Peptides against a protein of PDB entry 6A30. Designs and how they scored, part 49

Target 1, 150 residues: chain A of PDB entry 6A30
Amino acid sequence: AQDADNVLQPIMDLLDSNLTLFAKICEKTVLKRVLKELWKLVMNTMERTIVLPPLTDQTMIGTLLRKHGKGLEKGRVKLPSHSDGTQMIFNAAKELGQLSKLKDHMVREEAKSLTPKQCAVVELALDTIKQYFHAGGVGLKKTFLEKSPD

## One batch from the design tools (peptide; made by RFdiffusion4, then SolubleMPNN)

Design b2_p16_1_s2 (from b2_p16_1, 8 letters changed)
Fold by OpenDDE base, seed 5:
Structure b2_p16_1_s2 (fold): chain B 150 residues (1-150), chain A 16 residues (1-16)
Amino acid sequence: as target 1 above (150 residues)
Amino acid sequence: DEFRKKLKKAREEALK
């Protein structure tokens, strides 16, 4: 449990910050599209982290997500004046474009064998992330989350 | 926006 929390915390902090921003600036349909792209990014990042490095660096997933999410400025979006809103939409659109490009550049390498403990941590992490994206049925559909390639 | 409110609440619950 503690190990899973250590892995999840950096990811969840990043996701919550980004989703908070997107929820403010996006219409419902756009927000759902953003959620789908973020989900894909998270899954791909987790896959890469599981497949490439030994799961020794608990911060690696968070670091990878931060590295690729750098386009999302940590800026506390003050509800901008009308002019600032346009810039935020532009930035969000740019970030979405970067997420799509990232998917295409993620190279899949050979999966490393995980220990039973590592598998349990990953499963718990995945379940938590799925719940987060499902958001009690308000977010992404379970069927979409379950069809995501491992 | 009820959607945003529900989404926020559900995210907060998932983080507990």
Scores: peptide ipSAE 0.307, ipTM 0.872, DockQ to the pose 0.250
Fold by OpenDDE base, seed 3:
Structure b2_p16_1_s2 (fold): chain B 150 residues (1-150), chain A 16 residues (1-16)
Amino acid sequence: as target 1 above (150 residues)
Amino acid sequence: DEFRKKLKKAREEALK
């Protein structure tokens, strides 16, 4: 229970703050459209958080790929001494080895099925969020909430 | 609006 509350509370606080603002400024028809877009955003964010490695890892991979791409252009071939060339190859091999390990870790995390406990927490969170968006029938239709946002 | 009141009430109930 405490674990579910810890995951759900920040999301609900953010949603409530945004919906409070939108409810004040939007006409009913516009507000319904906003609710649909918020639902899609929440579902996509949850899917990415559960299925995809944390954005920090993608940003690190992107930064690493960008650093490797920029390193190729400015290398005016000063023939480094034999010792400098060996050290550069060693450093490049070490960086490639770390990238391979990172990829293996990412693939392993992607392949990690949620534990039964984690699945139960996610299901409870999803049910609560669906109820919030349905709002006793005033909000989004159940048929819309049960469909994949894709 | 009645709509906004109902929506607010339902949100408050979901947060309890």
Scores: peptide ipSAE 0.305, ipTM 0.875, DockQ to the pose 0.278
Fold by OpenDDE base, seed 2:
Structure b2_p16_1_s2 (fold): chain B 150 residues (1-150), chain A 16 residues (1-16)
Amino acid sequence: as target 1 above (150 residues)
Amino acid sequence: DEFRKKLKKAREEALK
């Protein structure tokens, strides 16, 4: 449990910061699209963290997400006027588009075998993240979350 | 608004 929390906290902090911003500036349909792209980003980042570096570095997932999320954090957005909101959405969409390109760089390296403990932590983390994105049914569909974002 | 409210609640629960 503690290990899962340590892995999740950096991810959830980053996600919450970004989603707080997007929820303020985006219409529902745009926000759902943002959720889908964030989900893909999270899955890709987790996959890379599992396949390449040992999950023992709990800070690595958060660091990787933060590194790729840099374009999302830059806006200490004073609540822009309506006109500024459109530009912000456009910029956010552009940044998300760049993040989706990370897929092309996911070289299937030989998956390092996770220990049973690490597998359990990843499973718990994934379940929590899925619940977060599903948001009681108002977010992403379970069927979407259960599919590979590839 | 209901969507945002529920999404916010789920986020808050996940951060506990």
Scores: peptide ipSAE 0.330, ipTM 0.880, DockQ to the pose 0.254
Fold by OpenDDE base, seed 4:
Structure b2_p16_1_s2 (fold): chain B 150 residues (1-150), chain A 16 residues (1-16)
Amino acid sequence: as target 1 above (150 residues)
Amino acid sequence: DEFRKKLKKAREEALK
């Protein structure tokens, strides 16, 4: 439990900071979309961090942002500028790149399979993050959170 | 605004 908390706290602080900012500036439907994109980003970053430890934070974030940034452009969401909303998500994701600190804490080990202890920590971390994004049913749907981000 | 308040509260509860 304590190990999971130590790993989670930096991520949760970053997520909460970004979500607080987005909640202030986004309409409800836009905010839900942002939540979905942040969830995908977190999950993909965690997956890559666990599976590919040697990847640098910038490389992981840059690749994730390039893949997900294209999806937000097609919605006629009058984000003040397409550049600003994408840039905000980019900045949030860049900050979420501090999830590399999660990398350093969780998987400083070589491209080896997670130990049973590490697996347990990751599971606890994932459950907490899911609860945070679900937010008692106000946030993302549980069915969405249980799916692998494609 | 109500949605934002509820979301904030629920997030805070999830962090406890």
Scores: peptide ipSAE 0.330, ipTM 0.881, DockQ to the pose 0.291

Design b2_p16_1_s3 (from b2_p16_1, 6 letters changed)
Fold by OpenDDE base, seed 5:
Structure b2_p16_1_s3 (fold): chain B 150 residues (1-150), chain A 16 residues (1-16)
Amino acid sequence: as target 1 above (150 residues)
Amino acid sequence: DEFRKKLEEARKKALA
């Protein structure tokens, strides 16, 4: 459980921060599109870092995500007043772009096998992330989540 | 709106 938390927490912090912002500035349709893009980003990142782990330790992945997350938050421009929606969208888009760079830092290496323990951690992490994006049926559809690369 | 409220609630639940 602790290992799963170590992997999940950095990801969830990033997601929650960004989704909180997007939820405030986006209408429903746009917000759903944002959810889909974030889902793709998460899945692609996990695929590269877990399925093809450049790092031997999953904890290191969490650390990297946390580091980049902190950098993203630090670069977060003070949200202008709610009256400047255009600037808010611009800033949000910029932040999302910075998140996308996270996967670019992942080195493609040979596929490494995971131990049973590591597999269990990954499965738990994936389930949690899926539940987060599904959001009780308000977010992404289960069929979409299940068909996405994981 | 109701959608945002439900989404936020579900997110909070998932993070708990």
Scores: peptide ipSAE 0.396, ipTM 0.893, DockQ to the pose 0.256
Fold by OpenDDE base, seed 1:
Structure b2_p16_1_s3 (fold): chain B 150 residues (1-150), chain A 16 residues (1-16)
Amino acid sequence: as target 1 above (150 residues)
Amino acid sequence: DEFRKKLEEARKKALA
């Protein structure tokens, strides 16, 4: 539990900061979309960190933005006239690239291999993140959170 | 506004 908290706290602080910002500038439907995209971003980043060979933050961010950036553009998003909301999301995604450090905190051995203890920590971390995005039912649906981001 | 408030409250609760 303590190990998971040590890893999660910085991530959750970063997420909360970004969501706070987006909540101020986005209406409900847009905010829901932002939540979905952030969820996908987080899950993909974590998956790559744990399962895939080590990648540079830039490479990971670039790949994620390439995959998800189209989804952000396709939405009929009413953006504030004075701000580039898409750019802000991209900037937030860039900041979230720091999630790559999760590997260093959670995985002490070779990439792609987790001890049972590490698996338990990851499961706890995932549960916490799911709870955060679900937000007592106000945020994303459980069914969405249980689906693959693919 | 109510949605945002509820979402924020729930997020803060999840972070606590």
Scores: peptide ipSAE 0.379, ipTM 0.888, DockQ to the pose 0.259
Fold by OpenDDE base, seed 2:
Structure b2_p16_1_s3 (fold): chain B 150 residues (1-150), chain A 16 residues (1-16)
Amino acid sequence: as target 1 above (150 residues)
Amino acid sequence: DEFRKKLEEARKKALA
């Protein structure tokens, strides 16, 4: 639905910009770790948005992700030279550390009820995001994605 | 390489 697309676009833009960077600088195992941390961040951000439905709009989730993802590199970055590889890995590790700390500061609030329309949008969004992170089986495992990251 | 390729394909689909 159009509403789901509006919600997803800001999220996907942010994810794609960061994953483009990490894909260039990270080895597979490190990149998998990045995916896990990004998954947790996305889920936590969505949860917060659901807890406060009146504040939810097509850009709200993306805005929240941007606020929490300040330590993440944004946009397309020029491929670093081989000499810069170690520094890039270090920066990636630092960013992952910031994402992990974000979880510790999250306080779960009592969830407000969503309208049926909002529920449908969230369900579609979650399915799309799961498929994105699963990446045909090469990304995160389904069993991991089905578990709550909290 | 296969991992990166498939991940990129998934990203492209999500953005389409």
Scores: peptide ipSAE 0.390, ipTM 0.892, DockQ to the pose 0.219
Fold by OpenDDE base, seed 3:
Structure b2_p16_1_s3 (fold): chain B 150 residues (1-150), chain A 16 residues (1-16)
Amino acid sequence: as target 1 above (150 residues)
Amino acid sequence: DEFRKKLEEARKKALA
């Protein structure tokens, strides 16, 4: 439980910060679209993070997310006061898109099978993230969250 | 506004 929390906390902090921002600047329909895109991004990032680096390397995940999160926050500060929500979303997407480039810099470790402990952590993490995005029914639909991001 | 409020409350609950 503590291990899962340690892995999730950086992700959740980043998500909460960004969602707080998006909630302020987006109307409902746009916000839902943003949530969907963030969900896809999180799923893809988790998949890559689980498959490539050792799951035990919490520091790497945290560092990667923190670096990009800081970049996004810095990008927010640099956004013109008159930028519309679309531009803000675009900038956020651009910053998040840089996460894909991190794959090239990650040490290619052989796809290792997850240990039972690691599997349990991943399952707990996924459940927590799903609950977060579902937000008691206010956020994304369960049917959407249960679909493969592919 | 109600939507945003509910969303925020749910998010905070999920993080607690």
Scores: peptide ipSAE 0.385, ipTM 0.891, DockQ to the pose 0.226

Design b2_p16_1_s4 (from b2_p16_1, 6 letters changed)
Fold by OpenDDE base, seed 5:
Structure b2_p16_1_s4 (fold): chain B 150 residues (1-150), chain A 16 residues (1-16)
Amino acid sequence: as target 1 above (150 residues)
Amino acid sequence: DEFREKLKKAVEEALK
C-alpha cells in the first residue's frame, strides 16, 4: 500500500492541480475529453514508472510533472475578469498540448518483467486511479477505464 | 485512504 501511494503521489498532485483548474474553466463535455486525455497520460506514465527501474523514473516523471505543474502555478486564479478567463483557457490548452507532447517524448523503453511485488503495487495503483477518474460515476465511465490500454 | 477520499471528493465536486 505504501509503495503504491509513493508511486501515485506525484500523479495525484498533478491531477488535483489540473482538474481543479479545468473544472472551473471547462464545460462538462470539454472536461470529459480532458479527463480522457489525462487518463491516457497517467496510464502511459505508470507504465514507464513501473516497468522502468524505479529510481531514475520517479525523478524523471516527477521532474516532467513538476515542469508542467510549474506552468500552472503562475496562473494566479484571479477571479475571472472576462479577459482573464480566455487567457486561462489558452494557457490550459497550451499546457494540455505540452502534456500531449510529453507523451510523444516518453520513449517506450523495453518492458522488463515485473516482480510479483511490483505487479501487486501496479494493480493497487491502477485500481486507485480508476476509482479516481470514475469519481463515483460523474467522471469517466468504467467501460472506458477498463478498455483503455492497460 | 484519507488522501484517496479527499481526491475523490475534489474530482466529484469539480465534475458537478
Scores: peptide ipSAE 0.038, ipTM 0.610, DockQ to the pose 0.122
Fold by OpenDDE base, seed 3:
Structure b2_p16_1_s4 (fold): chain B 150 residues (1-150), chain A 16 residues (1-16)
Amino acid sequence: as target 1 above (150 residues)
Amino acid sequence: DEFREKLKKAVEEALK
């Protein structure tokens, strides 16, 4: 349980920071699309984090996010102007595009059979994240979350 | 559980 929390905590911190902002900026329809893309990103990141040797969870997520997160000064969240929101969506889309390209460059390391312990951690993490994105029915549909390649 | 509640709250606030 503690190991799963340690793996999830950086992702959760990122999601907490960004979702609040996206919620304020995005219309509901756009927000749902963003959530779907974030779901894919999180799933891909988890798959890589578990399959890739323990590169410090902070560095890979942190490097992908730190390149983009440096702009969130702690300052009074001035409601970004509509232009700023569009730029943020564009940047998020660009980041997602870069992640897709990264998938193509990541050598299919042989599906090393996860140890039973790793499988248990993954299952727990997946359940937690599914519940997160479902958000009591206001988030992504359960059917969408279940069709995600388990 | 605390994280779950924070996330639920953030998503609820976002969807309000």
Scores: peptide ipSAE 0.029, ipTM 0.598, DockQ to the pose 0.117; fails the geometry check
Fold by OpenDDE base, seed 4:
Structure b2_p16_1_s4 (fold): chain B 150 residues (1-150), chain A 16 residues (1-16)
Amino acid sequence: as target 1 above (150 residues)
Amino acid sequence: DEFREKLKKAVEEALK
């Protein structure tokens, strides 16, 4: 459980920061689309984090998320006017798109078989994230979440 | 569990 929390914490911090922003600037329909993209990003990030680097590189996820998140300085995001919100969504989407491209730069290290411990951490992390995105039925549908690579 | 609850609340607030 502690290991799963350690793996999830950087992702969750990123999600919390982005969701807070998106909640303020997006209408419900747009927000759902953003959530779907975030879900995909999280799944891809988890796969890379857990499968590609040994769990020891918690620093790389934090650094990758921070390097991409450094543009999201904890600056008191003045609630951008409605016009600024669209640009922020665009920028966030662009950053998310760049994170998806990060797939190409992460050297396909041979998918080392996950140890039983790593598998348990991944399963726990996955369940936690699914529950998060489902948000008691307010968020994404379970059927959508289950289609994600696990 | 605390983290899950925080996330749930954030998502719920975002989707209100």
Scores: peptide ipSAE 0.047, ipTM 0.621, DockQ to the pose 0.119; fails the geometry check
Fold by OpenDDE base, seed 1:
Structure b2_p16_1_s4 (fold): chain B 150 residues (1-150), chain A 16 residues (1-16)
Amino acid sequence: as target 1 above (150 residues)
Amino acid sequence: DEFREKLKKAVEEALK
């Protein structure tokens, strides 16, 4: 459990920061679309993180995610005026774009076989992320989450 | 608004 939490924490921090903003500014249908794209991004990132050697990539993802997460000061996000909301969406999209670039730099090294322990950690991590995106039934459908190739 | 609040609560619970 703790190992899964350590792997997920940087991703969860990023998701929390972005989803909090998106939940405030997006209509339900837009938010669902955003969640779907974020799910794909997270799954792709996790797949690469698991396939890549444990030491170097966790630090890079963590560092990249931490550098961008610090800029969202816990300030009372006043519902931005229409102009401010657009700028916030643009900034959030820019941050997501940087995550996509990280995807391009993550060279698929040959899939090292995960140890049984690592597999268990990954399964737990995936379950946690599925729970997060399902959001008690208000988020993404379970069927959508389960169709993502493991 | 209700959806947003439910999602926020779920996210908060998932982060615990």
Scores: peptide ipSAE 0.042, ipTM 0.607, DockQ to the pose 0.245

Design b2_p16_2_s1 (from b2_p16_2, 5 letters changed)
Fold by OpenDDE base, seed 3:
Structure b2_p16_2_s1 (fold): chain B 150 residues (1-150), chain A 16 residues (1-16)
Amino acid sequence: as target 1 above (150 residues)
Amino acid sequence: AEEFRKKMEEARKKSL
């Protein structure tokens, strides 16, 4: 539990910050689309982080997400005008597009068999993230989360 | 939006 929490905490803190912003600026239909793309990104990032040798998990995910998230200065986000919200969505879409290209360049290291301990951490992490994205029924549907290629 | 945020935070706390 503690090891899984240590791995998940930086991801969750970043997701909380971004999702709070998106929930304020996006209509419900747009928000669902954004959540689906974020879900795919998180799943792909976790797959890579767990399959790749334990380089300090905090730095790789934090650096990938911070390189893409550095545009969100901690400044008191004045409610962006509708124009600013559109620009934020455009920037987020552009960043997601760049991440999809990064997928093609990262050599699929052969699926090294995870140790039983690693498998248990992955399962716990996945359950936590599924619950988070479901958000008591206001987020993504359970059927979508379950059909995701785990 | 605030209800969504609250439910996400509750889900996080229950899983820890």
Scores: peptide ipSAE 0.059, ipTM 0.687, DockQ to the pose 0.542
Fold by OpenDDE base, seed 4:
Structure b2_p16_2_s1 (fold): chain B 150 residues (1-150), chain A 16 residues (1-16)
Amino acid sequence: as target 1 above (150 residues)
Amino acid sequence: AEEFRKKMEEARKKSL
């Protein structure tokens, strides 16, 4: 559990920050769509983090998350007007899009076979993320989460 | 929105 939490914590901190914003500014239908895109991003990020040796990735993910998180200064989030909310969604989508473009520069190092220990950590981490995105039934459907490429 | 966030956090805590 602790090892999985340590791997997930940087991702979860980013998700918590973004989801809090999105939950306030998005309608339920839009929020579900955003959650689906975030889910895909998280799954793709995990797949790469598992393939890359753990030492470089915590620093890169932490640095990427810190570089992108520095733009969200603790400015008093006045509930942005609907127009500001749209711009914030656009900016957040742009940031997420940049994270997705990081796809092309992360050299697919050869998929080293995961050790049994790494597999167990990944399975636990994946279950935790699935539960998080399901959010007791108010988030994504279990069937959608289970159909994601594991 | 607040209920959603709360349930997300509760789900995380239960899975750890």
Scores: peptide ipSAE 0.067, ipTM 0.695, DockQ to the pose 0.677
Fold by OpenDDE base, seed 2:
Structure b2_p16_2_s1 (fold): chain B 150 residues (1-150), chain A 16 residues (1-16)
Amino acid sequence: as target 1 above (150 residues)
Amino acid sequence: AEEFRKKMEEARKKSL
């Protein structure tokens, strides 16, 4: 539990801040699409974080997320007009697209077998994230979350 | 939006 919380907390803090903003500015269908892209990002980040040595994890997640988060902090949170919301969605989609390119630059590290402890942490983390993204039925469908490669 | 955020946070708290 504690190890899973230590891995999840930075991700959840980022998600909470960004999803709160997106939930305010996006229509429901757009929000669901954003949630699907964030889900893919989180799954890919978790896979890398658990496979990578523990010492690089906070710095790498923080650096990956900070490089993409810096574009959003500059302005006083005026509730953006529909036009401003579209531009923010476009910028967020562009940032997510850059994260996918980072996937291609990460050298195929040899698939190290996870220890039983690491597997248990992954399972707990995945369940927590699935529940988080499902959000009591207002978020993503369980069937979508379960079909994503664990 | 606030209901969505609240449900997300409740889901986190129940799973940890």
Scores: peptide ipSAE 0.065, ipTM 0.693, DockQ to the pose 0.652
Fold by OpenDDE base, seed 5:
Structure b2_p16_2_s1 (fold): chain B 150 residues (1-150), chain A 16 residues (1-16)
Amino acid sequence: as target 1 above (150 residues)
Amino acid sequence: AEEFRKKMEEARKKSL
């Protein structure tokens, strides 16, 4: 649990901030699309982190996610006036566009064999992320999360 | 939005 939490914490901190914003500004259908793209990004990032040597993992995830999160300036979410809401949607769409470009630039390195301990940590981390994205039924459907390429 | 966030956070805490 603690090892999985250490791996997930930087991702979850970013997701919590971004999803809070998206949940406020997006309609349900748009939010689902955003969640699906974030899910793909998280899965790809985890795949890369697991395949890459452990020494760069937190910094690389943090850097990849932070390079894309830097577009979310600490704008105090003032309840947007209608104009501010449109600008936030535009900024969120721009960030999603940057996230899609990141997916294309994620060089697939050759999968190194994981130790049994690393496999157990990854399985726990994946379960935690699935539960997080499912959000007690208000997020993504379990069927989508289970059918996504691992 | 707050209910959604709360449910995501609850799911995280239960899985850890």
Scores: peptide ipSAE 0.065, ipTM 0.696, DockQ to the pose 0.688

Design b2_p16_2_s2 (from b2_p16_2, 8 letters changed)
Fold by OpenDDE base, seed 3:
Structure b2_p16_2_s2 (fold): chain B 150 residues (1-150), chain A 16 residues (1-16)
Amino acid sequence: as target 1 above (150 residues)
Amino acid sequence: SEEFREKMQQAIADSL
């Protein structure tokens, strides 16, 4: 439980900070696409956090997200213009594309079987995050979450 | 976790 919470908390804090903004600026079809890309990002982040030696969870998530988060200055949340929201999505998609290329490099080291402890953390974390992304049926479909190759 | 779920549900519902 506590190990899964430690892995999920930084991800949840990020999602909580951004989802309200994305819901306001995105049309329904765009929001669904954003949620799918966020799902992939979360899955890849969890995989790295659990499989890689504990590089301080805040620095990896923080470095991946600090490249995205440079736009969230503490100031008055000026609703980013439609152009700024589109650019944020484009930048997020571009970084996800780079993460996909990095997966091919990481797959070579990932051939090590997870320890029983790591397996238990992954299972608990996956169940928790699937519930969040399903959001009582208004989010991503269960069939997508269960059949995702991520 | 429950607060986050409720907030996500509300955010998604507001966008529908």
Scores: peptide ipSAE 0.070, ipTM 0.678, DockQ to the pose 0.088
Fold by OpenDDE base, seed 1:
Structure b2_p16_2_s2 (fold): chain B 150 residues (1-150), chain A 16 residues (1-16)
Amino acid sequence: as target 1 above (150 residues)
Amino acid sequence: SEEFREKMQQAIADSL
């Protein structure tokens, strides 16, 4: 449990920050597409996080996320006025494009065998993330989440 | 759309 929470917390913090913004600016269909891409990114990031660094390096997830997050100051992004909405969508689309590039870098790493402990952490983390992305039925469909490659 | 956004935000908040 605690090991899963340590892996998930940085991912969930990122997701909360981005999804809160996307939920405000996106129509339902667009948001679902965003969620699908974020799901793939989270799966790849989680796999990398569990397989590559020992559980202690909160710094690497933070650094991978921070390298792209230098633009997301913790500032309460006041929803900017009508003219800024288009710029917000453009910036959000640009950030999504950067996340897609991160996916391409992650697919190249050889699948390392997980230890039984790592498998248990992954299973718990997957269940939590599936619940998060399902969002009580308003998010992604369970069938989509279950068909994600393990 | 607004109801969907609100539900999504609440579900995210409840999961954190």
Scores: peptide ipSAE 0.056, ipTM 0.656, DockQ to the pose 0.192
Fold by OpenDDE base, seed 4:
Structure b2_p16_2_s2 (fold): chain B 150 residues (1-150), chain A 16 residues (1-16)
Amino acid sequence: as target 1 above (150 residues)
Amino acid sequence: SEEFREKMQQAIADSL
């Protein structure tokens, strides 16, 4: 439980900061696409966080999230005008794209087989995230979450 | 996590 919470908390903080905004600014079809990209990001982040030795520096995930989150300064969330919403989606997509490129810079450390403990943490974290993205049926379809290659 | 789930469900429900 605690290990899963440690993995999930940074991800949940990222999601909480962005999804409320996306839900307000996106049409249903756009929101579904954004959720799919966020799902991929979350899966990739979880894979790295669990497979990579805990970067003892909570500072790096925190700094990556904080360098990306520094654009979310406490600026009064002016209800983004329709133009601001599109730009925010574009910026978020660009940030997601940069996080995907971070895959190339994280050294091919040999896919060390996850320990049984790490596997249990991954499974718990995955279930929690699937439930989150499904959102009681209003989010992503279960079939998508289960078939996602990420 | 539960509060966050509820917020997300609400945010998604409001958008749909």
Scores: peptide ipSAE 0.073, ipTM 0.682, DockQ to the pose 0.116
Fold by OpenDDE base, seed 2:
Structure b2_p16_2_s2 (fold): chain B 150 residues (1-150), chain A 16 residues (1-16)
Amino acid sequence: as target 1 above (150 residues)
Amino acid sequence: SEEFREKMQQAIADSL
């Protein structure tokens, strides 16, 4: 439980920050596409966070979160015009794309089998994240979340 | 869109 919370909390903070913005600016169909990309990102981040040694992970997640969080300067919540929303989605998609490229550099470390403890943390974290992305039925479909290869 | 946003945010909050 506590280990899962430690892994999830940074991810959830990122998700809350981004989803609140995206939900305001995106149509439902666009938001679902964004959620699918965020799902992949979260799965990849969680996998890395659990597989990598704990010491490097907090700094790397913190650095990833800080790099993404720096784009969300405390600019006064001017209701972004519809045009600003599209640009923000594009920027967010570009940032997500950069995170996906970070995948190619890290996948080369040997798939060390997760310890039973790490597996239990992953399972608990996955259930929580699936529930989050399902969002009471308004988010992603359960069938998508369950059949995701991520 | 606003109703969808509110429902999603509430569901997220309830899941945390």
Scores: peptide ipSAE 0.053, ipTM 0.659, DockQ to the pose 0.263

